Peptides against a protein of PDB entry 3KDP. Designs and how they scored, part 3

Target 1, 230 residues: chain A of PDB entry 3KDP
Amino acid sequence: PFLIFIIANIPLPLGTVTILCIDLGTDMVPAISLAYEQAESDIMKRQPRNPKTDKLVNEQLISMAYGQIGMIQALGGFFTYFVILAENGFLPIHLLGLRVNWDDRWINDVEDSYGQQWTYEQRKIVEFTCHTPFFVTIVVVQWADLVICKTRRNSVFQQGMKNKILIFGLFEETALAAFLSYCPGMGVALRMYPLKPTWWFCAFPYSLLIFVYDEVRKLIIRRRPGGWVE

## One batch from the design tools (peptide; made by RFdiffusion4, then SolubleMPNN)

Design b1_p8_2_s4 (from b1_p8_2, 6 letters changed)
Fold by OpenDDE base, seed 1:
Structure b1_p8_2_s4 (fold): chain B 230 residues (1-230), chain A 8 residues (1-8)
Amino acid sequence: as target 1 above (230 residues)
Amino acid sequence: ELAEKLLE
């Protein structure tokens, strides 16, 4: 998000505070929960990792985590961002290069795509209104990320959802996201304005996409061991 | 993860 903010000079899509809430709030318990996951059924049939040649974090894992899954997460967040701004009169094309005027407190007549003028305060309200749904979008996508991380090769349907700590983590991150989104005073304290409940569903297609993508990937790996998709 | 989110 921050790279696109700099390159495209768009209004800030995700605030620093919301990023911290993800890293310190919503991701911690889910990440810890993976330590309690049951071993895959075929783990004892696999060769041990060679600690001298096999990296724990290989290029393939980085490509999957950052290159594929991370990009789908970013697309989900930006989709939510652009939809909210479009609903408020700012079409995506109009946002390109708008940051300089958007962030200038002395310019109170920034026009939207329909010629409506926006004061600095009105623009900041809309900007901060984007931060919370972007954050919630990331949390909803993280449900899929956490679930797909349960296994390397087996389907989630083969592994099952027996890890109670993981289920608790999914509940905790969702409850925390709801708390940060709807608790009175969060707009002032964290610049996280409340979102309409319908915005929670905006991320569902992306969450489903991640889940299906990973299940298909794992299916290919099971059918064709040693392929380029591994 | 923070770096990833900053890059996103």
Scores: peptide ipSAE 0.008, ipTM 0.450, DockQ to the pose 0.028; fails the geometry check
Fold by OpenDDE base, seed 3:
Structure b1_p8_2_s4 (fold): chain B 230 residues (1-230), chain A 8 residues (1-8)
Amino acid sequence: as target 1 above (230 residues)
Amino acid sequence: ELAEKLLE
C-alpha cells in the first residue's frame, strides 16, 4: 500500500497504526499456529533438505508469497479503498496526484470528482474511514492465506482442518479485527473509524480467489511433479 | 514484516 501511495501520490490507503495492528495483532497467533500443523502425508517420500544447497526460503516460495498471494491481497485492499473513496465522491482517476493537496492542512477547498469542496478535516475523516475497511479486507484475505499455508502440495481437503491452534488463530484474528473496528474510542486512539458490516464481505471474493488459485496450483503440482508451477 | 507489508 505504501509503495502505491508514493508512486501514484494517492491519499494514504492504509495507516501505519493499522499496519502495526496487522503485523503485531492479527498475524501473530495465526503465524505461530503453523508450527503445530500436521506433516503432509507424503513428507516421508521426500528427500531431506540439503542444508548446504537447499534454502528454506527459495525463489519459488518468494514468488508464491509476494508475487502471487501478496499481489492478490494488495488488490483486495486497494479495491476496498477505491470503492470507499468513490462512494465519498473521489473516483480513482481523480486520486492520482491528489496526495499533495490532500495532506495540506491549509488547503480547505480540495474538489472531489463532482466539484464538491472538502476541508482538511473532512478529507482526514474519509482517509481514516478507509483504513479500517482496508485492515478488515487484509484480515479476511489472511484467512485464505493461512489456510493455504497449511500444505505445500496436498489439498486442504486432503490435509483437513485438524489443527486446533490454527482454528483458534482464525477466531482470534477475526475477534481482534472486530474489536479494533467497533470498540468505542478506536477512531481517536488508532485512527480506525467504525465500518459498516457490509465491508467485511467486500474481501470475500479475493479470499475465495486465493483459495481456489492455490488449490488449482497444488492440483497441477500433484498431477505434474517437477513442473514449473512447483 | 512491517516493511514488507508497507511495500505491498
Scores: peptide ipSAE 0.007, ipTM 0.486, DockQ to the pose 0.028; fails the geometry check
Fold by OpenDDE base, seed 5:
Structure b1_p8_2_s4 (fold): chain B 230 residues (1-230), chain A 8 residues (1-8)
Amino acid sequence: as target 1 above (230 residues)
Amino acid sequence: ELAEKLLE
């Protein structure tokens, strides 16, 4: 989010507080829950890792986690951001280069795509209104991320949802996201303004996309072992 | 992790 904020000079899509809420809040219990996941059914049929050549964290894993899944996650957040701003009169093309005037408190006549003028206060309200839905979008996408991390090769349908700690983690992160989004005073304390419940659904296509993408990847690995997809 | 999320 911050890279695009700098390169495109758009209004800040995700605040530092929301990033901290992801890293220290919503992701902690889910990440710990993976330590309690059951072994895959075929684990004893796999060849042992060569400790001299094979890393636990290899380039393929990094590429999958950050280069593929992370990009889909970011796209989900930005989609929500652009939709909210468009509904408030700021089309995506109009946001390019707008940051300089957007962040200037002395400019109270910034025009939207329809010629409506926005005060500094109004602009900051809509900006902070984007932060919470972006955050929630990340949480909803993280549901899929966590579920796909249950296995390396087997389908989630083969593995099942038997890890009670993981299920608890999904509920915990969702409850925390709802608390941060809707608790009175969060707008003042954390700059996390309440979002309409409909914004939770904006992430669902991306969550589904991640899930389907990983299941297809795993299916390919099972059918063609030793391929570049593994 | 924080740095990576900032760079998104």
Scores: peptide ipSAE 0.009, ipTM 0.493, DockQ to the pose 0.027; fails the geometry check
Fold by OpenDDE base, seed 2:
Structure b1_p8_2_s4 (fold): chain B 230 residues (1-230), chain A 8 residues (1-8)
Amino acid sequence: as target 1 above (230 residues)
Amino acid sequence: ELAEKLLE
């Protein structure tokens, strides 16, 4: 998100404080819960890893985590961001290069895509209105991310949802997201304004996409062991 | 992870 913010010079889509809330708040318990996941049923049928040649974290894992899943996650967040700004009169093309004028407190006549003028205060309200839905979008996508991380090869349906700590983590991160989104004072403390409940559903297609994508990937791995998809 | 998320 921050690279696009710099390169495209768009209004800030996700605040640094909000990013910290993701990393330290919503991701911690879910990440810890993975340590308690049961081994895959076929793990003992696989050859032992060669510690000299096989890295624990390989290029395929990095590509999946950051290159593929991370990109879908970011796209989900940016989709929400662009929808909110478009609903407020700022079309995506109009946002390109707008940051300089957007962040200038002395410019109170920034025009939207329809010629409406926006004061600095109005612009900042819209900006901070984007932060919370972006955050919630990430949390909703993280549901899928956490579930797909239960296994490397087996389907989630084969593995099941027996890890009670992981289930607790899903509820905890959701409850925390709701708390950060709706608790009074969060707009001042975290620059996270409350969102309409409907915005929680904006991320669902992306969460589903990640889940389906990974299940298909795992299916291919099971059918063609040793392929490039692994 | 924070750095990666900032870069996304």
Scores: peptide ipSAE 0.007, ipTM 0.432, DockQ to the pose 0.028; fails the geometry check

Design b1_p8_3_s1 (from b1_p8_3, 6 letters changed)
Fold by OpenDDE base, seed 1:
Structure b1_p8_3_s1 (fold): chain B 230 residues (1-230), chain A 8 residues (1-8)
Amino acid sequence: as target 1 above (230 residues)
Amino acid sequence: DEALALLE
């Protein structure tokens, strides 16, 4: 998100406080929950990794986590961001290079895509209105990310959802996201303004995409062990 | 505010 903010000079899509809420709030319990996951059914039939040659974090894992899943997560967040700004009169093409004027408190006549003038205060309200839905989008996408991380090779349908700590983690991150989104005073304290409940569904296609993508990947790995997709 | 956006 920050790289696109700098390169495209768009209004800030995700605030620093929201980032901290993701890293310290919503991600902690889910990440810990994976330590309590049951072993895959075939784990004892697999050869152990060679600790001298096989890296714990390999290029394939980095490519999957940051290059593939992370990119889909970012696309989901930016989709939500662009939709909200478009609903407020700022089409995506108009946002390019707008940051300098957007962040200038002395400019009170920034025009949207329809010629409406926006004061600095109005622009900051709509910016902070984007932060909460972006955050919620990440949380909803993280549901799929957490579920796909249960297994390396087996389908989630084969593994099942027996990890009670993981289920608790999904509930906790969702409850925290709802609390941060709707608790009175969060707009002032965290610059997280309330979102319409319908915005929770904006991320669902991306969450489903991640889930389907990983299940297809795992299916390919099961059919072609040692392939380039593993 | 800009520095923390780099972490995600």
Scores: peptide ipSAE 0.011, ipTM 0.504, DockQ to the pose 0.024
Fold by OpenDDE base, seed 4:
Structure b1_p8_3_s1 (fold): chain B 230 residues (1-230), chain A 8 residues (1-8)
Amino acid sequence: as target 1 above (230 residues)
Amino acid sequence: DEALALLE
């Protein structure tokens, strides 16, 4: 998100505080929960990894985590961001290069896509209004990400949802996201303004996409072991 | 605020 903020010179899509809330808040318990996941049913049928050649974190895992899933997550967040700004009069094309004027407190006549002028305070309200839905979008896509991370090869339907700690993690991150989004004072404390409940659904297509994508990937791996997708 | 965004 921050890279696109710099490259495209758009208003800040995700605040630093929200980033910290993701990394240290919502993602921590879910990540720890994976340590308690049951082994895949076929793990004992697999050859042991060669510790000299087979890294725990390999290029395929990096590609999957950052290059594929991470990109879908980012797209989900940015989609939510662009929708909110568009609903507030700022179409995506108008946001390009707008950052400089957007962040200038002395400019109180920034025009939206419809010629409406926005004061600095009004712009910051809209910006901080975007941070919360972006954050929630990330949490919602993290549900799918966490679930797909349960296994490398087996379908989630084969593995099942037996990890109670993982289930707890999903509830915890959701509860934390709701708390941060709706607790009074969060707008002042964290610059996270409350969002309409409907914005939670904006991420659902992306969560579904992540889930379907990974299940298809795993299906391909199971049918064609040793392929480029593994 | 901007410095912490670089950690992700």
Scores: peptide ipSAE 0.010, ipTM 0.483, DockQ to the pose 0.024
Fold by OpenDDE base, seed 2:
Structure b1_p8_3_s1 (fold): chain B 230 residues (1-230), chain A 8 residues (1-8)
Amino acid sequence: as target 1 above (230 residues)
Amino acid sequence: DEALALLE
């Protein structure tokens, strides 16, 4: 998100403090919960890792986490961001290069895609209104990410949802997301204005996409062991 | 309230 903000010079889609709330608030308990996940049913049939040749974190894992899944997460967040701004008169193409004027408090006549002029205060309300849905989108997508991380090869349907700590983590991160989104004063403290509950559903297609994508990947691995997808 | 209205 921040890279696109710099490269495209668009209004800030997600605040730095909000990013920290994701990394330190919503991700920690879920990540720890994975340490308590049961071994896959076939893991004992696999050869042990050679610690001299086989990395714990390989290029393939990095590619999956940051390249593939991370890209889908970012797309989900940006989709929500662009929808909100478009509904407020700012089409995606108009946002390119707009950041400089958007962030200038002395410019009170920034035009939207329809020629309406926006004051600095109005623009900042819209910007901070985008931060919360973007954050919530990340959390909803993280549900799918956490669930797919339960296994490397087996389907989630084969593994099941027996890890009570992981289930607790999903509820905890959701409750924290709701707290940060709706608690009074969060607009001032975190630049996160409250969102309508309906905006939580905007992320669901992307969460489903991640889940389906990973299940298909795992299916391919099971059918073709030793392939490039593993 | 205003922020919520913008999301309608």
Scores: peptide ipSAE 0.020, ipTM 0.551, DockQ to the pose 0.023; fails the geometry check
Fold by OpenDDE base, seed 5:
Structure b1_p8_3_s1 (fold): chain B 230 residues (1-230), chain A 8 residues (1-8)
Amino acid sequence: as target 1 above (230 residues)
Amino acid sequence: DEALALLE
């Protein structure tokens, strides 16, 4: 989000406080829960890792985590961002290069895509209104990300949802997201303005996409072991 | 690690 903010000069899609809430709030308990996941049924049928050649964190893992799954997460967040701004009169094409005028407190006549003028205060309200739905979108996408991380090769349907700590993590991150989104005073304290409940559903297609993508990947690995997909 | 994807 911050890279696109700099490159495209768009209004800030995700605030620093919101990023900290993800990194320190919603992700910690889910990440810890993976340490308690049961071994896959085929673990004893796999060859041992070669400690001289095989890294624990390899290029394939980085590509999956950052290059593929991370990109789908970012797309989900930006989709939510663009939909909110479009609903408020700012079409995506109009946002390109708008940051300079958007962030200038002395400019009170920034026009939207329909010729409506926006004061600095009005622009900041809509900007901070985007941060909370972007955050919630990340949390909803993280549900799928956490679930796909339960296994490396087996389907989640083969593994099942037996890890009670992981289920608790999913509940905790969702409850925290709801608390940060709807608790009175969060707009002042964290610049996280309340979101319409409908925005929670905006991320569901991307969460489903991650889940389907990983299940297809795992299916390919099971059918063609030793391929480039592993 | 997910934090870096969120910075994009």
Scores: peptide ipSAE 0.012, ipTM 0.471, DockQ to the pose 0.031; fails the geometry check

Design b1_p8_3_s2 (from b1_p8_3, 5 letters changed)
Fold by OpenDDE base, seed 1:
Structure b1_p8_3_s2 (fold): chain B 230 residues (1-230), chain A 8 residues (1-8)
Amino acid sequence: as target 1 above (230 residues)
Amino acid sequence: DLAKELLE
């Protein structure tokens, strides 16, 4: 979000506070839960990692985590952002370069795509209205991210969902997201305005996409060990 | 996660 904010000069899609809530709030328990995951069924049939040649975090893992999954997650967030702004009269093309005027408190006549003028206060309400759904979108996508991280090779259906701590982590991050989204005063305290419950579903296609993508990837790895997809 | 968030 931050790079696109700088390059495209769009209104801020995700606030610093929401980023901190992701890193320190929603991601902590889920990440810890992975330490308690059951071993893959075939782990004892695999050769041990060579600590001299095999990196624990290799370029392929980084490419998957940040390049592939991260990009799908970012697309989900930005999709939510653009939909909200479009529903409020700001089409995506109109947002390009708008940041300077958007953030200027002395300009109270910024026009949307339909010629409606927006005061500074109105613009900030819409901006902060985007932050919460973006945050929730990230959390919903993280459900898929966490589930696919249970295994490197086996399907989630083969591994199962027996890790109670992981299930608790999914519940915790969802409960925290709901709390931050709907608790009174969050708009003032965190610049996270309440969202309509329907926005929770906006990320579901992206979560499904990530899940299907990883399951297909793992299927290919199982059928073709040592391929470029691994 | 932080690096991912910065890229988003």
Scores: peptide ipSAE 0.010, ipTM 0.485, DockQ to the pose 0.029; fails the geometry check
Fold by OpenDDE base, seed 5:
Structure b1_p8_3_s2 (fold): chain B 230 residues (1-230), chain A 8 residues (1-8)
Amino acid sequence: as target 1 above (230 residues)
Amino acid sequence: DLAKELLE
């Protein structure tokens, strides 16, 4: 979010507080839960790795997790951001370069795409209204991220959902996201304004996309071992 | 994770 914020000079899509809530709140229990995942059924049929050449965390894994999946995750968040701002009169093209005037508290006549003027206070309300849905979008996408991380090669349908700690993690992160989004006073304390329940659904296509993408990737690996997608 | 989020 910060790179796009800097390069495009758009209003801040995701606040520091929301980032901290992701890293320290919603991601910890799910990440720990992966340590308790069952071994894949074919693990004993795989060739042993070469300790001198094969790393546990390789460039392919990093590229997949942070490059490919991370970009889909970011797209989901930004989609939600742009939809909210568009519904409030700010079309995506109008947001480019708007940050300078947007963040200036002395400018109270910033125009939207339809010529409506916005005070500094009104602009900050809509900005902070974007932060919570962006955060929730990340959490919903993380459901898929966590589920696909259960296996390296087998389908999730082959592995099953037997890890009770992982299931608990999914509920915990969702409950925490709901708490932070709807608890009274969070707007003042954390600048996380309440979101309409419908915004939870904005992330679902991206969560599904990640899941399908990884299942297809794993299917290709099973059919064509040693390919570039492994 | 923090680095990833900051870079988005």
Scores: peptide ipSAE 0.013, ipTM 0.539, DockQ to the pose 0.028; fails the geometry check
Fold by OpenDDE base, seed 3:
Structure b1_p8_3_s2 (fold): chain B 230 residues (1-230), chain A 8 residues (1-8)
Amino acid sequence: as target 1 above (230 residues)
Amino acid sequence: DLAKELLE
């Protein structure tokens, strides 16, 4: 989100405090839970890793995490962001280059796509209204991301959902997301304004897409071992 | 992670 904020000069899609809430709040327990995941059924059929030549984090893993899954996650967040701004009169094309005027507190007549003027205060309310749905979108997408990280090769349906710590992590991150979204005072404290419940569903297609994509990828790997998809 | 979320 921050990279596109800089390159496109759009209003800030996700606040720094909100990002910290994701990384330090919602993602910690889920990440720790992966250490307790059951070994894949075929693990003993694989050759031991050579610690001198084989990296735990290789180019293929980075490509999957940042290049594929990360991009789908970002698309989900930005989709939510653009929908909210469009509902408030700011079409995506109009947001390009708008940041400079948007963040200037002395400009109180910034026009939306329909010629309506917005004060600095009104613009900041809309910006902070985007932060919470973007945050929730990330959490919903993280459900799929966490689940697909359970295995390298086996389907989630083969592995099952037996890791109680992972299940607890999913509930914890969801409960924390709900708390941060709906607790009184979060708008002032964290710049996270209350979220309409309908916004939780905006990320579901992306979460499903990630899950289906990874299951298809794993299926291809199982059918064609040593392929470029691995 | 923070780097991932900042860059995305």
Scores: peptide ipSAE 0.011, ipTM 0.530, DockQ to the pose 0.030; fails the geometry check
Fold by OpenDDE base, seed 2:
Structure b1_p8_3_s2 (fold): chain B 230 residues (1-230), chain A 8 residues (1-8)
Amino acid sequence: as target 1 above (230 residues)
Amino acid sequence: DLAKELLE
């Protein structure tokens, strides 16, 4: 999100404080929970890894986690961001290069896509209204990300949801997201204004996409062992 | 992950 903010010069889609809340708040317990995940049912049927040639973390895993899944996650966040701004009169194309004027407190006549003028205060309300849904979108997508990380080869349906710590992590991160989104004072403290409950659903298609994508990938791995998708 | 979120 930050790179797009800089490159496209759009209004800030996600604040740095919210990013820290994701990293330290919502991701920590889920990440720890993976240490308690049950081994895949077929793990003992696989050949041992060669410690000299096979890396625990390889380029393919990094590409999947940070490249492919990360891009889908970012798309989900930006989709929510653009929808909110469009509903408030700012079409995506109009946002390009707008940051300079948007962030200038002395400019109180920034026009939207329909010619309506926005004061600095009004613009900041809309901006901070975007931060919370973007954050929530990330959390919702992280549900799918965490679930798909349970296994490398087996389907989640084969593995099941037996890890109670992971389940607890999902509830914890969701509860934290709700707290940060709706607790009084979060707008002042974290620049996170409360969102309509409907915004929680904006991420669901992307969460589903990640889940389906990974399940298909794992299916291919199971059907074609030694393929490039491993 | 902080690094991932910053890069996105």
Scores: peptide ipSAE 0.009, ipTM 0.469, DockQ to the pose 0.029; fails the geometry check

